Peptides against a protein of PDB entry 3JWR. Designs and how they scored, part 376

Target 1, 323 residues: chain A of PDB entry 3JWR
Amino acid sequence: TRELQSLAAAVVPSAQTLKITDFSFSDFELSDLETALCTIRMFTDLNLVQNFQMKHEVLCRWILSVKKNYRKNVAYHNWRHAFNTAQCMFAALKAGKIQNKLTDLEILALLIAALSHDLDHRGVNNSYIQRSEHPLAQLYCHSIMEHHHFDQCLMILNSPGNQILSGLSIEEYKTTLKIIKQAILATDLALYIKRRGEFFELIRKNQFNLEDPHQKELFLAMLMTACDLSAITKPWPIQQRIAELVATEFFDQGDRERKELNIEPTDLMNREKKNKIPSMQVGFIDAICLQLYEALTHVSEDCFPLLDGCRKNRQKWQALAEQ
Target 2, 298 residues: chain A of PDB entry 3JWR as posed
Amino acid sequence: TRELQSLAAAVVPSAQTLKITDFSFSDFELSDLETALCTIRMFTDLNLVQNFQMKHEVLCRWILSVKKNYRKNVAYHNWRHAFNTAQCMFAALKAGKIQNKLTDLEILALLIAALSHDLDHRGVNNSYIQRSEHPLAQLYCHSIMEHHHFDQCLMILNSPGNQILSGLSIEEYKTTLKIIKQAILATDLALYIKRRGEFFELIRKNQFNLEDPHQKELFLAMLMTACDLSAITKPWPIQQRIAELVATEFWEQGDQVGFIDFVCTQLYEALTHVSEDCFPLLDGCRKNRQKWQALAEQ

## One batch from the design tools (peptide; made by RFdiffusion4, then SolubleMPNN)

Design b2_p30_4_s4 (from b2_p30_4, 11 letters changed)
Fold by OpenDDE base, seed 4:
Parts: sequence; C-alpha cells; structure tokens
Structure b2_p30_4_s4 (fold): chain B 323 residues (1-323), chain A 30 residues (1-30)
Amino acid sequence: as target 1 above (323 residues)
Amino acid sequence: DAALEAGIEFVSSITGLSKEELREEYEKLR
C-alpha cells in the first residue's frame, strides 16, 4: 500500500527527537505516520529488531495492521490510546530503568501487548457487551473484550507479511504469546483490583522478587495497568484533554444504553451529570492509581514522574471538584 | 469520604464490580 511504502521508506527519528522516552509525552500533534515512526523507534531502541531479526518491511506492515484494526469512530479506545500505552511502556522500560529487570522476550511481549491490548475495541465496556447479548459474550464469561483483543492480536501476528515473530524459536514464540495473552488480560481493571493486594503486600513486606515466576507475572500485570492508566499521570493540559475523550466515550455508551438496552446509565456514563467528573476523577485516583504508582516507584524509583504526575492531577481535579 | 464514594462509583461503572466489593477491597489496602 501507499502508506506502507511511505512508512518503510521514511527516516526514523531518534527517541530523543521524538521525545518518546519522556513520561510527559503527548501524541496530540503527531500524524498517524509519526506515531508509526515512533513505534518503529520503540522496537529498535529496545533491541527487539536486532535480537529477533525483524525485517523492517514486516515490522512496518505489522504496525499499520495493528493501527488499522482500531476503530476510528471510538473516542478514546483507539489507536492513539494503544500508542500512548506503548509509549508509556517504552518510557518505563528506558527512563524508568525497568528494561534491566526483564528478559528480551518479556519486553517484546509487553510492547506488542501494549499496542494490541484494545484491538477492535467498540467503545463499550464488558458489561455492555454482556447485557447486549453480543456473540462475544457467549464465547467468554469474563474479560470478554480482553479475550477478543488477544484474538485480534494473534490474528494479526499470524497474517501474511505481518509475522514479526518469525525469527523466534518455537519455544520463544510460545513464551511470547503466553506473556502477551497474560498482559492483555491483565488490562481488565477488575482483575487488577483482585490481584493488586498481593503485589502491594509483597512490596510492603520487602519480599518482592522478580526472580520468582509468579511474582514476575504479577509485576508484568501491574506494569501493564500502570501504562494503560498512564493518562492520569500526564501534565494537566494533556490529562484534561484525555479525560474529555474518556468522558465522550462513556457518554456515548450511556446514550446507547438508553437507546438499545432501555436502561438508565450510571453517573459516569450519563452526559447529564458532567459536573460529577472532577470528584469521580479524584476518587478514581485514590482508589486505583496512587497506590499503583507508589508501588511501581518502589520497584524502580526512576518511575517517580508517573507518581508525581498522578499526585499533581489529583490536586487539579480536587480543585475543580470544590468549585 | 465523598471522593472515595465517587471513585467507587467510577470503578464500579467501568469494571462491573459491585460497590460493596470495591469498598471491601479498598479497606483491605487502607
């Protein structure tokens, strides 16, 4: 395609030029091509291209395929969200120095998972899918969309010309897919809530050990969540803009709930209750975000900018809630 | 805490978990 030709022929700027190592990164001014270039740089600078013998054209095609399989008519859960999740992962690995704690396969899996974790998202949550009796709800009982996201990820990885994992041994391939699946499933916030206590307890007791396979898996799940929620850590203007996108998508769901399901939406999904957004954001930060970024910072102090950003945004949302 | 309740409402809405379950989970980590 013309898009592939353009991407494959383009000079890929440095991570410094692209600012993709910054936790404060914003994609708002980037074209789709530039987001793809950033993604190439992430794979390159994490040594994934070299270590796993990825062909440049295949990587380009894969990136474009992933991007294509996000819906454009979804306000938040689109390619830009996936891209920002991946960028946060990259920043956490590089600037946050988590790269040194992980294997190359884990890093490969996390980056693929971050980019793929919301593939073909429909702008509605699992509850809506279940209540609408969608065919996907018959296939999966829990984490319905996350299973679908993984299925889409696998489909793309196995598509002709998109096989970025072709350089892996069969064992490496299996391991990578396992980690990708676990990472994508971990983005179900319901699972995070159930599992986070174990992680925080290990940290509190100073018993956290990444050499333990179970604890490694747990950490990767927490890291995925931290990246998925990373919008809450961004500088206030960026945070505010992303919050608007989230709200838009939630309100769209609420409208559909009224129209298609004949139910009254929750306050979060109700466009008539916009005034509750600031207080809800404060509550979300307190209930979910702060402890996560505190724990992550404990694992790697260089992740502090995420925690600091979260704290600053809490203050901003609190100020708005008091108006 | 009004903020906590708002947060519980928020998380309940996105996860499908009950408010009661979320309150319990929060108290465990407090």
Scores: peptide ipSAE 0.514, ipTM 0.923, DockQ to the pose 0.715
Fold by OpenDDE base, seed 3:
Structure b2_p30_4_s4 (fold): chain B 323 residues (1-323), chain A 30 residues (1-30)
Amino acid sequence: as target 1 above (323 residues)
Amino acid sequence: DAALEAGIEFVSSITGLSKEELREEYEKLR
């Protein structure tokens, strides 16, 4: 395709030029091509291209395929969300110095997972899928969409010309897929809530050990969630704009709930209750976000900008809630 | 308290978890 040719021939700017190492990164001004260039740079600077012998054209095609398999008519859970999740992962690995704590396979898996974690998202949550009796709800009982996202990820990885993992051994491939699956499934916030207590306790007791396979898996899950939620850490103008996208998608779901399911939406999904957004954001930060970024910062102090951003945005949302 | 309740509602809506379960989980980590 012309798009592939353009991407493959383009000079990839440095991570510094692209500012993709910054936790304050924004994609708002980036073209789709530039987001793809950023993604190439992430793979390159994490040594994934070299270590796993990725062909440049194959990587380019894969990136474009991933992008193509996000829906454009979804307000938030689209390519830009996935891209921002991956960028946060990259920043956490580089600026946050998490790279030194992980294997190359884990890093590879996390980056692929971050980019892929919401593939073919329909702009509705698992509850809607279940209540609508969608065919996917018959295949999976829990984390319905996350399983679907992984299936889509696997489909793309196995598609002709998109096989960025072809340089891996069979064992490396299996390991990578396992980690990708776990990472994508970890983005189900319900699972995060169930598992976070163990992680925080390990941190609190100073018993956290990444050499333990179970704790490693737990950490990767927490890191995925931290990146998935990273919009809450962004500078206020960015955070506010993203929150509007999230709200739009939720309201769209609420409208569909009324129309298709004949149910009254929750306050979050209710377009008429926009005034509750600030207080909901404060509550979300307190209930979910702050402790996660505190724990992550404890693992690596260089991740502090995420925590700081979250705290600052809490203050901003609180101020709005008081109006 | 009001903000917490709003947050619990938010998370409940996203995850499908009950508000009661979320309150319990929050208190465990407080």
Scores: peptide ipSAE 0.512, ipTM 0.923, DockQ to the pose 0.700
Fold by OpenDDE base, seed 5:
Structure b2_p30_4_s4 (fold): chain B 323 residues (1-323), chain A 30 residues (1-30)
Amino acid sequence: as target 1 above (323 residues)
Amino acid sequence: DAALEAGIEFVSSITGLSKEELREEYEKLR
């Protein structure tokens, strides 16, 4: 395709030029091509291209395939969300110095997972899928969409000309797919809630050990969630704009709930209760975000900008809630 | 705490978990 030719022939700017190492990064000013270039840079600077012998054209095709399999009519859970999740992962690995704590396979898996974790997202949550009796709800009982996202990820990875993992041994391939699956499934916030207590307790007791396979898996899950939620850490103007996209998608779901399911939406999904957004954001930060970024900062102090951003945005949302 | 209740409601809406389950999980972390 013309798009592939353009991407494959383009000079990839440095991570410094692209600012993809910054926790304050924004994609708002970037074209789709530039987001793809950023993604190539992430793979390159993490030594994934070299270590796993990725062909440049195959990587370009894979990136474009991933991007194409996000829906354009979804307000928030689109390519830009996946791209921002991956960028936060990259920043956490580089600027946050988490790269040195992980294997190359884990890094590879996390980056692929971050880019793929919401593939073919429909702009509705698992509850809507269940209540609508969608065919996907027949296949999976829990984490319905996350299983679908992984299936889409696997489909792309196995598609002709998209096999970025072809340089891996059989064992490396199996390990990578396992980690990708676990990482994508970990983006189900319900699973985060169930597992976070163990992580926080290990941190609190100073018993956290990444050499333990179970604790490693737990950490990767927490890291994925931290990147997935990283919009809450962004500078306030960016945070506000992203919050509007999230609200738009939630309201669209609420509208569909009324129309298609004849159900009154919850306050979060109710367009008429827009005035509750600030208080809900404060509650979300307190219930979910703060402890996660505190714990992550305990693992790596260089991740502090995420925690600091979250705290600052809490203050901003609180001020709006008091109006 | 009004903020906590708003948070529980928010998370319940996203995850499909009951408010009671979320309250229990939150109390475990206090």
Scores: peptide ipSAE 0.517, ipTM 0.924, DockQ to the pose 0.741
Fold by OpenDDE base, seed 1:
Structure b2_p30_4_s4 (fold): chain B 323 residues (1-323), chain A 30 residues (1-30)
Amino acid sequence: as target 1 above (323 residues)
Amino acid sequence: DAALEAGIEFVSSITGLSKEELREEYEKLR
C-alpha cells in the first residue's frame, strides 16, 4: 500500500527527537504516520530488530496491521491508547531502567502485548459483553475481551507479511507467545485486584526476586497494568483530555445499556452524573493506582515520575471534588 | 469515607466485581 511504502521509506527520528523516553509524553500533536515511526524507534532502540532479525518492511506492515485493527469509532480504547501504553512501556524500560532486569524475549513480548492488548476493542467492558449475551461470552467465562485481544494479536502475527517473529527459534516463539498471552490477560483489572496483594507483600517484606519464574510473571503483569493506566500519571492538561475521552466512552456504554439492555447505568456510565467524576477519580487513584506506582518505584527508583504524576493528579481531582 | 466508596463504585463498574469483594480486597491492603 501507499501507506506502507511511505512508512518503510521514511527516516526514523531518534528517541530523543520523538521524546518517547519521557514519562510526560503526549501523542496529541502526532499524526498516525508519526506514531508508527515512534513505534519503529521503540523496537530499534530496544535492540529487538537486531536481536531477532526483523525485516524493516515486515515490521512496518505489522505496525500498520495492528493500527488498522483498532476501531476509529471508539473514543478511548483505540490505536492511540495502545500506542501510549507501548510508549509508557518503552519509557519504563529505558528511562525507568527496567530493561536491565528483563530478558530480550520478555521485552519483545511486553512491547507486542502493549501495542496489541486492546485489539478490536468495542468500547464496552466485559460486564456489558456478558449481560448482552454476546457470542464471545459463550466462548470465555473470564477476561472475555482480553482473550479476544490475544486472538486478534495471534491472527496478525501469523498473517502473511506480518510475521515479525519469524527469526525466533521454536522455543523462543513459544516462550514469547506465552508471555504475550499472560501480559494481555493481565490487563483485566479484575485480575490485577486479585494478584496485587502478593506483589505488594513481596515488596514490603523485601522478598521480591525476579529470578523466581512466578514472581517474574507477577512483575510483568503489574508492569503491564502500570503502563495501561499511565494516563493517570500524565501532566494535568493531558490527564484532563484523556479523562474526557474515557468519560465519553463510559457514557456511550451507559447509553447503550439503557437502550439495548434496559438497564440503568452506574454513576460512572451515566452522563447526567458528570459532577461525580472528580470524586470517582480520587477514589480510583487511592484504590488502584498509588500503591501500584509506589511498588513499581521500589523495584526501580527511576520510575518515580509515574508516582509523582499520579500524586499530583490526585490533588487536582481532589480540588475539583471540593467545588 | 466518601472517596473510598466512590472508588469502590468506580472499580466495580469497570471490573464487574461486587462492592463487597472490593471492600475486602481494599481492607487487606490498608
Scores: peptide ipSAE 0.509, ipTM 0.922, DockQ to the pose 0.726

Design b2_p30_5_s1 (from b2_p30_5, 19 letters changed)
Fold by OpenDDE base, seed 2:
Structure b2_p30_5_s1 (fold): chain B 323 residues (1-323), chain A 30 residues (1-30)
Amino acid sequence: as target 1 above (323 residues)
Amino acid sequence: SEREEEERILALLEELLAPELVAARRAAEA
């Protein structure tokens, strides 16, 4: 395609020029082509292209395929969300100094997972999928959409001309897919809620050890969640705009719940209760976000900008809640 | 209290994300 030709022939700017190492990064002003260029730079600067012998054209095609398999009619869970998740992962690895704590296969898996973790998202949560008796709910009992996202990821990775993992040994390939699956499944916040206590307790007791395979898996899950939720850490103008996108998608679900399921939506998804957004954001930050970024900062102090951003946005939301 | 608000938001999020998981945890805690 012309798009592939344009991307493959383009000069890829440096990470410094693209500002993709910054935790404060915003994609709002970027074209789709520029987001793809940023993604190429992430793979290159993490040494993934070199270490796993990726062909440039194959990587370009894969990126475009991933982008194409996000829906355009979904307000928040689209390509830009996946791209921002991956950018936060890149920043956490580079600026946050987590790169040195992980293997190349783990880094490869995390970046692929970040870009792929919401593939074919439909703008509705697992509860809606279950209650609507969607065919996907017949295949999976829990984490329905996350299983689907992984299936889509696997489909793309195995599609002709998109096989960015072709340079891996059989064992490396198996390991990478395992980590990708675990990372994508970890983005189910229900699983985060279930597992975070173990992580926080290990940190609290100073028993956290990345050399333990179980604790490594747990850390990768927490890191994925931290990147997935990273909108809450962004500078206030960016945070506000993203919060509006999230609200739009949630309200669209609430409208569908009324129309299709004859159910009164919860406050979070109720368009008529948008005035509760500030207080709900404060509650979300306190209940879900703060401890995660505190724990992440404990693992790597260079991740502090994420925690600081979260704290600053809590203050801003609290001020709005008091009006 | 702040803690009560955190618990309310957590419960809401859990129910929205995976009602069956919430039910399973409640059963295990009983």
Scores: peptide ipSAE 0.020, ipTM 0.546, DockQ to the pose 0.060
Fold by OpenDDE base, seed 4:
Structure b2_p30_5_s1 (fold): chain B 323 residues (1-323), chain A 30 residues (1-30)
Amino acid sequence: as target 1 above (323 residues)
Amino acid sequence: SEREEEERILALLEELLAPELVAARRAAEA
C-alpha cells in the first residue's frame, strides 16, 4: 500500500528526537506516520529487530495492521491509547531501567501486548458487552474484551506479511505468545484488583523476587496495568485532555446504556454528572493508581516520574473538586 | 489501620467502578 511504502522508506528518527524515552511524552502533535515511526524506534532500540531478525517491511506492515485494527470512531480506546501504552512501556524499560530485569522475549511480548491490548475495542466495557448479549459474551465469561483483543493480536501476528515473530524458534514463539496473552488479559482491571494485593504484600515484606516465575508473571501484569493507566501520570495539560477523551467514551457508553439497555448509567458514565469528574478522578487515583506506582517505584526507583505525576494530578483534581 | 484503609478503598470502588470490580476487590480481601 501507499502507506506502507511511505513508512518503510521513511528515515526513523532517534529516540531522543522523538522523546519516546520521556515519561512526560505526548502524542498529540504526532501524525499517524510519526506514531508508526516511534513504534519502529521502540522495537529497534529494545534490540528486538536485531535479536529476532525482523524484516523492516514486515515490521512496518505489522505496525500498520495493528493501527488499522483499532477503530477510528472510539474516543479513547483507539490506536493512540495503544501507542501511548507502548510508549510508557518503552519509557519504563529504558528510562525506568526495567529492561535489565527482563528477558528479550518478555520485552518483545510486552511491547507487542501494549500495542495490541485493546485491538478492535468498541468503546464499551465488559459489563456492557455482557448485558447486551453480544456474541463475544457467549465465547468468554470473564475478561471478554481482553480475550478478543488477544484473538485479534494473534490473527495479525499470523497474517501474511505481518509475521514479525517468524525469526523465533518454536519454543520462543510459544513463550512469547503465552506472555502476550497473559499481559493482555492483565489489562482487565478486575484482574488487577484481584492480584495487586499479592504484589503489594511482596513489596512490603521485601520478598519480591523477579527470579521467581510466578512473581515475574505478577510483575509483568502490574507493569502492563501501570502503562495502561499511565495517562494519569502525564503533565496536567496532557492528563486533562486524555481525561476528556475517557469521559467522552464513557458518556457515549452511558448514552447507549440508556437507549439500548434501558438502564440508568453510573455517575462515571453519566453525561449529566460531568461535574463529578474531578472528585471521581481523585477517587480513581486513590483507589487504583497511587499504590501501583508506589510499588513500581519500589521495584525501580527510576520509575518515580510516574508516581510523581500521579501525585501532582491528584492535587490538581482535588483542587478542582473543591471549587 | 490497614482495615480502615481497605474499607475506604472499597467505598471508593463502589462509588466509581462497576459492581464486578468491587466484587473482585472483596474476593481478593477474603
Scores: peptide ipSAE 0.026, ipTM 0.616, DockQ to the pose 0.060; fails the geometry check
Fold by OpenDDE base, seed 5:
Structure b2_p30_5_s1 (fold): chain B 323 residues (1-323), chain A 30 residues (1-30)
Amino acid sequence: as target 1 above (323 residues)
Amino acid sequence: SEREEEERILALLEELLAPELVAARRAAEA
């Protein structure tokens, strides 16, 4: 395709030029081509292209395939969300110095997972999928969409011309896929709520050890969630804009719930309750976000900008809630 | 209180995400 030819022939700017090492990064001004270039740079600077002998054209095709398999009619859970998740992962690995704590296979898996974690998202949550009796709800009892996202990820990875993992040994390939699956499934907030207590307790007791395979897996899950939710850490103007996208998608679901399921939506998805967004954001930060970024910062102090951003946005939302 | 608000929001999130979230939270709090 013309798009592939253009991407494959383009000079990839440095991470510094693209600002993809910054926790404050915004994609708002980037074209789709530029997001793809950023993605190439992430793979290159993490040494994944060299270490796993990726062909440039194959990587380009894979990136474009991943991008294509996000829906454009979804307000928030689209390619830009996946891209921003991956960028936060990259920033956490580089600027946050998490890279040195992980193996190359883990890094490879996390980056692929971040880009793939919401593939073919329909702009509705697992509850809606279940209540609408969607065929996917018949395949999986929990983490319905996350299983689907992984299935889509696997499909792309095995598609002709998209096999970025072809340079891996059989054992490396198996290991990578296992980590990808775990990482994508970890983005189900239900699993996060279930597992976070163990992580926080290990941190609190100063018993956290990345050499333990179970704790490693737990950490990768927490890191994925931290990147997935990283919009809450962005500078206030960016946070506000993203919050609007999230609200739009939630309201769209609420409208569908009324129309298709004949149910009244919850406040978060109710367009008529827009005035409650600030207070709901404060609650979300307190219930879900703050402890996660505190714990992550405990693992690596260089991740502090995520925590600081989250705290600042909590203050901003609180101020709006008091008006 | 801030805690009560957190609990309310968490309950709302559980309702929004899926019954599995409710189950997961219950398990985590036990």
Scores: peptide ipSAE 0.021, ipTM 0.600, DockQ to the pose 0.056
Fold by OpenDDE base, seed 1:
Structure b2_p30_5_s1 (fold): chain B 323 residues (1-323), chain A 30 residues (1-30)
Amino acid sequence: as target 1 above (323 residues)
Amino acid sequence: SEREEEERILALLEELLAPELVAARRAAEA
């Protein structure tokens, strides 16, 4: 396609020029082409292109395929969300120095997973899918959408001209797919809630050990969640704008719940209760976010900007809640 | 109170992420 030709021929700017190592990064001013260029830079600077012998054209096609398989009519869970998740992963790996703690296969898997973790998202959560008795709910009992996202990811990876993993051995391929699946499934917040206590306890007791395979898997899951939720860590103007996108999508779901399911939506998804957003954001930060970024900072102190951003936004939301 | 706010958020999360969330949280934080 013309888009592929343009991307493949373009000079890819440095990570410094693109500011993709910054935890404060914003994609608001970037074109779709520029987001693709940023993605190429992430693969290159993590040595993934070289180490796994990726062909440039194949990587470009894969990126465009992933982007194409996000829906444009979804307010938040679109390509830009996936891109921002991947950018946070990149920043955590480079600026946060987590790269030195992981294998090349784990890094490869995490980046692919971050970009792919919400493929074909429909703007509704697992609860809606279950309650609507969607066909996907008949196939999977838990983490319904996350299983679907992984299925989409696998489909793209195996599509002609998109096989960025063709340079891997059979063993490496299997390992990579296993980690990708685990990472995508880990973005289900229900699973995060079930597993986070073990992670926090290991950190608290100073017993955390990345040489243990189970603890490694646990860490990768926590890291994925930290990147997926990273909008809460952004500078306040960026945080506010993203919160508006999230609210828009949630309100759209609430409207559908009323219309299609005859259910009164929760406050979070109720358009008429937008004034409760600040207090709900404070509660979300306290219940879900703060401990995660605290624990991540204990693993790597260079991840502190994520924790600091989260704390600052809590203060801002609290101030609004008091008005 | 902080406790009341936590309870409200837990209720919202339960509705969003399935009824098993509260049980899972209690087990994970115990």
Scores: peptide ipSAE 0.020, ipTM 0.588, DockQ to the pose 0.053

